# Designs tried in a protein design run: peptides against a protein of PDB entry 7PB4. Part 329

Target 1, 105 residues: chain A of PDB entry 7PB4
Amino acid sequence: KMLNIKEYKEKLLSTLGEFLEDHFPLPDRSVKKKKKNIQESSVNLITLHEMLEILINRLFDVPHDPYVKISDSFWPPYVELLLRNGIALRHPEDPTRIRLEAFHQ
Target 2, 218 residues: chain B of PDB entry 7PB4
Amino acid sequence: DALQMAVGYFEKGPIKASQNKDKTLEKHLKTVENVAWKNGLASEEIDILLNIALSGKFGNAVNTRILKCMIPATVISEDSVVKAVSWLCVGKCSGSTKVLFYRWLVAMFDFIDRKEQINLLYGFFFASLQDDALCPYVCHLLYLLTKKENVKPFRVRKLLDLQAKMGMQPHLQALLSLYKFFAPALISVSLPVRKKIYFKNSENLWKTALLAVKQRNR

## One batch from the design tools (peptide; made by RFdiffusion4, then SolubleMPNN)

Design b2_p27_8_s1 (from b2_p27_8, 11 letters changed)
Fold by OpenDDE base, seed 4:
Structure b2_p27_8_s1 (fold): chain B 105 residues (1-105), chain C 218 residues (1-218), chain A 27 residues (1-27)
Amino acid sequence: as target 1 above (105 residues)
Amino acid sequence: as target 2 above (218 residues)
Amino acid sequence: GLKEETLRLMVEELVILEAELRKLEEE
């Protein structure tokens, strides 16, 4: 049973990865300078897949404080996407922290 | 059942034939209160009673008691909230009722089934920041609702003006911090880094009830 | 939109699966 669930999880992760690449890719750095204020933040942005992985792990590893601090590597549109669609929640006392929705509870 | 009769009473109004209108009203109100605190109310019941509480059909005391027992069994319909806000626009409810409603919205925010239509009311809520009595609770609500798309230059100006007028209030600071997060270029003012944002405990009125709801829905 | 809803559903399922796996590992 455990093996079957693991296999299914891996399949789902693979599917999710493909889905995210197709529909929610990171902005291509090559898009020209036109709108000045995109702070060329030298900060290496992580993929939405990586962001979700961090959030999921935190949810289960630290259930009493399942919040992750928003770093500069978090692309703001991804944060907004997760919050808007009920996938993540903002910390009630700290806007710089978010958690994954506890779908299993 | 007793609850259906009570809800029906509030919806249809007192049947003329009852000599003791006050006693009947109290009986039905107690029925609603008892069920709400023990089991919560169904979304349909909340829909009916919430509208009644804000419509001005009954007196302020009754409306207050109804609002205090708007505790969901599972979820609150977004449509009910939208309708309730529409009543606020009509202005038939007291100032105290408005305050209580915003406190209720904040406390019950997670139990509202969806937020798409509520998000469209952002401008309405934002306009209510000018009311000193509502401001702390509206800030909290906006803190929960604000998306990047809501952060506009004109709203930033209004918040800064409000801060200039009212001083650096914790609830206003919390909202400004969120605005700065979404649009750092719009807010040049250094906000004191407070480790904790303190909103007025809007949940205090429903703390026990909310714990019970969460326990039942687990 | 449909994409966002699909994303939510996928994440929800993933969280449920993870919870189940962790429960089994603790047994």
Scores: peptide ipSAE 0.644, ipTM 0.519, DockQ to the pose 0.303
Fold by OpenDDE base, seed 1:
Order: sequence, then structure tokens, then C-alpha cells
Structure b2_p27_8_s1 (fold): chain B 105 residues (1-105), chain C 218 residues (1-218), chain A 27 residues (1-27)
Amino acid sequence: as target 1 above (105 residues)
Amino acid sequence: as target 2 above (218 residues)
Amino acid sequence: GLKEETLRLMVEELVILEAELRKLEEE
């Protein structure tokens, strides 16, 4: 039973990854570097898949404080996407922190 | 079903011929209250009763009692909320009812099935910030609704003006902190790093009921 | 939209699966 669940989980993760790449890709860095002085903080944006992984892990690893701090690597549209669709919740006291919805409870 | 009869009574209004109109009304109101607090109400029942509570069909006391028992069994329809907001625009409800509605809306926010249409009402809610009685609850609601696209320069100015007028209220600071998060360039004023955002716990009125709803929906 | 709903459902399922796995591992 455990093996079957693991296999299914892996399959689902793979499917999710493909789905996210197809429908929710990161914006291509190619848009014109208009040179305005925005300090090139080369903040490497993470994929939505990676973001979800972080959120899921935090949910189970630290159930008493399942919130993740929003870093610069979090693409704002992804954060809004998750919040808007009930996948994630904003911390009631700290807007810089979000948690995954506890769907298992 | 006693509940169906009660809902029907409120929907159709008092039948002219009943000598004991007040007793009948009280009976039906108690029925709704009992079911709502014990089991919650179906989305359809909430749709009907919420509209009645805000339409001005009944007196303020009755409307208040109805609104207080708008506890969902499972979900609240977004359409019901939109309709309710439309009634607020008509102005047939009391100020106290409006406050109670916003408290209810915040408390029941997670039980609303969809948020797309509610998000379109952002401007309406934001305009209600000017009402001193509503401001704390509206701030809380906006805190839940605000997206980056909602953070506009004119709204920032309005919030700062409101802060200048009312002082640094915790609920206003909470909303401003969120605005700063989305658009740091628009808020040049150093907001005191309050580590904790405190909204008045609007949920207190429904705390026990909400716990029960959450337990049933697990 | 449909895409967003699909995403939610997939994440929901993933969370449920993870919970089940964690429960089995404790056991």
C-alpha cells in the first residue's frame, strides 16, 4: 500500500510539473532589459513547482507554524495565484508569510 | 420541515390573517436560529435569509437576529454575498446592520465558495473605509482581498490620509503593511515594524459555530 | 478558471497523499 501511494505521488508530481510548465511558466527573461537603474539584484525566481514543494514540506514538517516567508525568489504572480485560488493562505499577522491550505485535515 | 416553513415565512412575508403575528415570527426565528447554530444552513437558505436581512423587509431587531445566524453548513454562495452588497447600496439597512454584515463577511470569508466577483467589489469596500464604524472591519476584509493590482497610488493616498485623520490604528497599519508589501515604492513612509497585525476578532460572535462547521467539513 | 481549479485539485490530492504517507511511516 505504501509503495503504491509513493508511486502514485511520484506520478502526480511529474504530471504537476508538466502541467505547471505548460500553463504557468516563468516569464521569459528575454523581455528588453530597459537599462533603467533597477539594481540588477539577479534574484533567481523559483518555479511554481519548487514553491509548492517548499510550502508542502513546511506544512508537514512544522505543523504548528506551517508558514513560509515570501522571499524575493517568489514570483509575485505565483503568490497571488495560490492565494486567489485557495491553495495558500496569508498569515493573519504577517503579510510576508504564507501557508499551504491544509487539505488533509 | 420546520426550517423550510420558517424560511418560507420570511420569504413570503407574514400572512395577513394571523392574529398572533409576533408569536409566529418569533417561533420561526427561533427555528432558524436553532438549526443554524446546531447544524448550519444550506447555501440556498443563506441566500434567501441573507437577502431578507438586508432588504429592509423586517425591522432592525429581526434583521440583526437573522444575520447573526447566517452560519453555513458547508459553503456560502458568492452570489449571495454580491446580492447582499447590492442591498447595502440601496441603504435600507441600519448602520448597525452594515457593521454586522462586514463582521459576518470577514468571519465567513473562508466559507465563500468563490471570490472572483467579490474581488470586483474591491472598490466598493475600499470606499467604505471612510465610515468610522466600518473601517476596522473593512480593513480586515481588504486585507483578505487585496492583490497587487488593487494597490494604486490613489488608494495609498487615501489610506495615508485616513491614517493622518484617525491615527495609527492597528487595522489600518495591517492594511498599509500589506500595501507596502505589494508596492513598496508607493509607501515611502516608514511604517512601524509591528511584528503582529491585530484585527479585532470579528469571529468572536461565531467562534463556536465556526469551529463546529470546520469539524463537520473535515 | 479551469487551469486554476485543476491546479488546486492537484495540490489538494498531493497534500492528501503526503498526509497518508506520513501516517503510514509513523506507523
Scores: peptide ipSAE 0.643, ipTM 0.509, DockQ to the pose 0.316
Fold by OpenDDE base, seed 5:
Structure b2_p27_8_s1 (fold): chain B 105 residues (1-105), chain C 218 residues (1-218), chain A 27 residues (1-27)
Amino acid sequence: as target 1 above (105 residues)
Amino acid sequence: as target 2 above (218 residues)
Amino acid sequence: GLKEETLRLMVEELVILEAELRKLEEE
């Protein structure tokens, strides 16, 4: 049973990865050139996939404080996407922290 | 079904012929209240009753009681909320009803099925910040709704002006902190690092009911 | 939209699976 669940999880992760690449890609560096106002933050943005991994891990690793601090590596549109669609929640007292929705609860 | 009859009564209005209009009204209102608090209401029922509560069809006391029992069984339709806001624009409801509506909206925010249309009403909600009675609850609502795209220079100016007028209110500080997070270049003023954002606990009226809803929808 | 809904469903399923796995690992 455990093996089957692991295999299914891996398959789902792979599917999610492909889905995210197709539908929610990071903006190409090339698009940075024209809109001057995007602060060239030299900060490497993480993928939505990586962001979700961080949030999922935090949810289970620290269930009493499942919030992740929003770093400069978090692309703001991704944060908004997660919040808007009920995938993540903002901390009620700290807007710089978000958590994944506890779907298992 | 007793609930269907009650909802129908409010929708169609009082039938002229009943000498005991008040008793009938109370009976149906109690039916709605009982079902809402025990089981919650279906999205369709909320749609009908919420519209009635804000339309001015009934007196303020009745509208208040209806609004207080707008507890979902599962979800609230975004369309219902949009319709409700449209009634706020018409201005036929009392100030107390408006306050209660915003409290309700904040409390039930997570149970609204979609937010796309509500997000389009951002400007309307923001304009309501000027009302002193609404301001704390509107700030909380905006805290939930605000996206980076909503943070504009003119809104920042309005918030700062409001702060100058009303003082450093916790709810206003919370909203400003969020604005600063999205657009740090627009807010040059050092906001006191408050460790905790405090909104008035609007959920207190529905706390028990909301817990029950969450348990049912697990 | 459809994309966002799909994303939510996928994440939901992942969370459920992860919870199940962790429960089994503790046993």
Scores: peptide ipSAE 0.640, ipTM 0.514, DockQ to the pose 0.319
Fold by OpenDDE base, seed 3:
Structure b2_p27_8_s1 (fold): chain B 105 residues (1-105), chain C 218 residues (1-218), chain A 27 residues (1-27)
Amino acid sequence: as target 1 above (105 residues)
Amino acid sequence: as target 2 above (218 residues)
Amino acid sequence: GLKEETLRLMVEELVILEAELRKLEEE
């Protein structure tokens, strides 16, 4: 049973990855908005898939504090997407922290 | 069904011929209260009763009691909330009812099935910040609703003006902190680094009821 | 939209699966 679930999970993750690449890709880095002085914070944006992985892992690894701090690597539209669609929740006391919805509870 | 009869009474109004109008009203109100607190109400029942509570059809005391028992069995329809807000615009409900509604809305926020239309009402809620009685609860609601797209320069100015007028209120600071998170360039003022955002959550009238709802839906 | 709903459903399923796996690992 455990093996079957693992295999199914892997398949679903793969499908999700493809789905996200097709429908929710990161914006092309090319729009260098030329405004000079903003320190090119070379912050590499993570994919939505990576973001979800972080959130899922945190939900189960630290169930008493399942919140993840929003970093500069989190593309703001992705954060908003997750919040808007009930996939993630904002921390009631810290707007810089979000958690995944506990769908299993 | 006793609940159906009670809801029907509030929807259709009292039948003229009953000599004991007050007793009948109380009976039906108690029925609604009992069911709501024990089992919660269906989305359809909440839709009907919530609108009645805010329409001004009944007195303030009755409206308050109805609103207090708007506890969902499962979900609240977004449409019901939108309709309720429309009644707030008409102004037929008391100030106390408005406060209670916003408290209810914050308390029941997670049980509302969709947020798309509610998010469109952002401007309306934001305008209600000017009401001193509503401000704490509206800030909390806005904290839950605010998206990056909502953070506009004119709203920042209004919040700062409000802070200047009312002082550094914890609920305002909470909302401002969220605004700063979304648009740091718009807020040049150093906000005190508050690690904890405090909304008046301690007085949630529905705390016990909400726990019960969550337990039933697990 | 449909895309967002699909995303939510997929994430929901992943969370459920992960929960089940964790439960089985503890047994």
Scores: peptide ipSAE 0.644, ipTM 0.532, DockQ to the pose 0.315

Design b2_p27_8_s2 (from b2_p27_8, 11 letters changed)
Fold by OpenDDE base, seed 4:
Structure b2_p27_8_s2 (fold): chain B 105 residues (1-105), chain C 218 residues (1-218), chain A 27 residues (1-27)
Amino acid sequence: as target 1 above (105 residues)
Amino acid sequence: as target 2 above (218 residues)
Amino acid sequence: SLKEQLLRLLVEELVILEAELRKLEKE
């Protein structure tokens, strides 16, 4: 049973990865070139997949404080995407912190 | 059942012939209150009663009591909230009822099934910031609703103007901090780093009821 | 959008699976 669930999870992660790459890719660095004034924030943006991984891990590893601080590596449109779809919730007292929705509860 | 009879009474209005209109009203109101606090109300019941509470059909005291017992069993329909807001535009409810509604909306926000239509009402809520009595609660609501797309230069100006008028209110600072998060280029002012965002009356009137709802839905 | 709905469903399923796995690992 455990093996089957692990295999299914791996398949799901693979599917999710492909889905995210196809439909929610990071903006190409090339688009930043035309509007000169966006400060080249040298900050490496993480993928939506990586962001979700962080949020999921935090949800289960620290269930009493499942919130993640939004870093500069979090692309703002991804944060907005997760919030507007009810995948993530903003901390009631700290707008810089978000948690994953506890779908298993 | 007793609840259906009570809801029907409020929906259809008092049947003219009853000499004891006040006693009947109180009986039905108590029925709704008891069920709401014990079990919560179905989405359909909330739809009906919320509309009644804001329509001006009954007096302010009755409307206040109805609104206080708008506790969901599971979910609140977004459509019910949209309808309720439409009544606010008509202006048949008291100022105290408006305040209570915004408090209710904040308290019940997580139980509303969808937010798409409510988000379209962002401009209406934002305009209500000018009301000093509503401002703290509207700020809290906007804190929950604000998307990046809502953060516009004209709204930033309005918030800064309000801050200039009202001072550095915690609820306004909370909203401004969120605006700065979404659009840092629009807010050049250094906001005080408050470790804790405080909204007035974080202890809502429904704290006990909400705990019960969460326990039932686990 | 359909894409965003699918995203939610995929994440929801992943969270449920993770919860099940963690439960089984503790047993």
Scores: peptide ipSAE 0.633, ipTM 0.536, DockQ to the pose 0.305
Fold by OpenDDE base, seed 3:
Structure b2_p27_8_s2 (fold): chain B 105 residues (1-105), chain C 218 residues (1-218), chain A 27 residues (1-27)
Amino acid sequence: as target 1 above (105 residues)
Amino acid sequence: as target 2 above (218 residues)
Amino acid sequence: SLKEQLLRLLVEELVILEAELRKLEKE
């Protein structure tokens, strides 16, 4: 039973990865170059897949505080995407923290 | 060959310089139709054309004609189906095209090489039950896909709610009966014991073609 | 959008599966 679930999970992750690459890719780095503003903070944006992985892990690893702090590596449109679709929830007192929805409860 | 040229046309799109775009399109479409109904299409050709039909690259009439001739010579790649479903999510295809796709998917289900990735899309298909036009065909698809691991309490609730809304539809009853088989504890409602499960005959559009495919692959 | 709905559904399934796995691992 456990092996079957693991295999299914891995397959689902693979499917999700492909889906995200095709439909929710990161913007090309080239678009940011035209804004002349000074602070070229070389912030490496993470993929939506990586973001979801962080959120899922936090949900289960720290169930009493399942919130993740939004870093500069979080592309704002991804955060908004997760929030508006009810995939993630913002912390009621700290808007810089989000958690994954506990779909298993 | 003529088929490769036709597929290439649909893939690359019309070259701007052709004055008779409509005649060229019709020529290539007829080529695809003729080959598909006569011999079936290779998995690679289906991969390309199926994606085109659902991408919204062409008009609804063209997309419908392409989708109707998605007849395999041997097998359909699971990856092609997954990609096709992804296009449904983009919403560039018409409602009629979506219905046709689900009918196609049910009709061609046995010709899909693998079901593992398609099964991962179970939740997506299940969500499509809310569309009244899709519901009969989605129920049939889910009936083919459902495993014990897919039968969850929340899905049971959704099916029962749908039944309450739509009444005791044969396709819903079929799916609920399967759910009860896998998880009897989740369905307390007595379902009528139907000896025969009846779905709408989605295969009617491809019946002759499917018979021919089966004969060629024997 | 259908795209966003699919995303939600995929994540929902992953969370459910993860919960089941973790439950089984604790037993």
Scores: peptide ipSAE 0.633, ipTM 0.489, DockQ to the pose 0.564; fails the geometry check
Fold by OpenDDE base, seed 5:
Structure b2_p27_8_s2 (fold): chain B 105 residues (1-105), chain C 218 residues (1-218), chain A 27 residues (1-27)
Amino acid sequence: as target 1 above (105 residues)
Amino acid sequence: as target 2 above (218 residues)
Amino acid sequence: SLKEQLLRLLVEELVILEAELRKLEKE
């Protein structure tokens, strides 16, 4: 039973990964460097897949405080996407923290 | 080859220059239709054309005609179906196109090479039960896809709620019966023992084409 | 959008599976 669930999870993750790459890709960094002193805040944006992984892990690893702090690596449109669709919830007192919806509950 | 030119036209889109865009479109569409109904389409051709039909690249009339001729010569790639479902989510296709797609998916189900990825989309299909126009076809699809692991308490509740709203529909009863088979403890309600599961097979637009495909692959 | 609905459903299923796995690992 456990093996079957693990295999199914792996397949689901693979499908999700492909789905996210196809339909929710990160914006191409090809913004031409016009010379203005944009301090290369080299903030490496993470994929939506990586973001979801962080949120899922936090939900289960720290169930009493399932909130993740929004970092600069979180692309704002992804955060908004998750919130708008009820996949994530904002912390009631701290708008910089979000949690994954506890669908298993 | 005339078919390759037609597929290429749909893939690349109409080149700007031709005053007779509509005539060219109709010519290529007829080519695809003729080959599809006569011989079926290769998996690669279905992959390209199915995505085009659901992407919203062309008008609803064209998309409907393309989708109606998605008849395989041998097999349909599971990847093509997954991509198609992804386009349904983007919302660029009409309601009628969605209905036709689910009808197509049910009709062509046995010709899809693999089901592993399609099974992962179970939740998406299940959510589409709330659409009254899709519900009969989605029930049939779910009947084909449902495994024991898919039968969850929350899905049972949703099906029962849907039954309360829509009444005892034959397609819904068929799905509930399957759910009861896999998880009898979750469904306390006595379902009428229907000896024959009746999904309205009567309106399979592809019945004749599918018979021809089966005869060619024997 | 249907795309966003699919995303939700995929995540929902993943969360449910993760919960089941963790339950089985504690047993």
Scores: peptide ipSAE 0.638, ipTM 0.501, DockQ to the pose 0.583; fails the geometry check
Fold by OpenDDE base, seed 2:
Structure b2_p27_8_s2 (fold): chain B 105 residues (1-105), chain C 218 residues (1-218), chain A 27 residues (1-27)
Amino acid sequence: as target 1 above (105 residues)
Amino acid sequence: as target 2 above (218 residues)
Amino acid sequence: SLKEQLLRLLVEELVILEAELRKLEKE
């Protein structure tokens, strides 16, 4: 039973990964350096897949405080996407923290 | 080859300059239809055309005609089906196209080479039960896909709620009976022991074509 | 959008599976 669930999870993760790559890719870094001195904070944006992994892990690893702090690596449109679709919830007192919806409860 | 030219036309899209765009489109559609119904299509051709039919590249009438002729010569690639489902999520296809796709998926289920990735989409199909137009066909699909691992308490609740709303529909009863078979402890309600499973549209749009495919592959 | 709905469904299923796995591992 456990093996079957693990295999199913792995397949689901693979499907999700492909889906996210096809439909929710990161913006191409090639947007032209318009010369204004915006300090290229070379913040490496993480994929939506990586973001979801962080949120899922936090939900189960720290169930009493399942919130993740939004870092500069979180692409704002992804955060908005998750919130808008009820996949994530914003912390009631701290807008810089989000949690995954507890779909298992 | 006329078929290759037709598939290439749909893949690349209509060339802007032709005054006879509609005539060219119709010619290529007829070519695909004739080959599909006569011999079936290769898995690669189905991959391309199925993607086009659901992408919203063409109008609903064209998409419907393409989808109706998605008849395999031998097998359908699971990857093609997964891609098709991904397009259903983009919402560029009509409600009628969605219904037709689920009917097609049920009809062609045995010709899909693998089911592993399709089984991972179980939750997506299950959510589509809420659409009244899709519900009968989705129940049939889920009946084919359901494993013991898919039978969860929350899904049982959703099915029972749906039954309360829609009544004791034969397609829903069939799915509930399967759920009870896999997880009898989750379904306390006595379901009538129906010896015959009845799904809507026993008359498959592809009945004749499917018989021909089975005969060619024997 | 249908794309966003599918995303939600995939995440929902993943969370449910993760919960089941963790329950089985504690047993």
Scores: peptide ipSAE 0.638, ipTM 0.492, DockQ to the pose 0.553; fails the geometry check

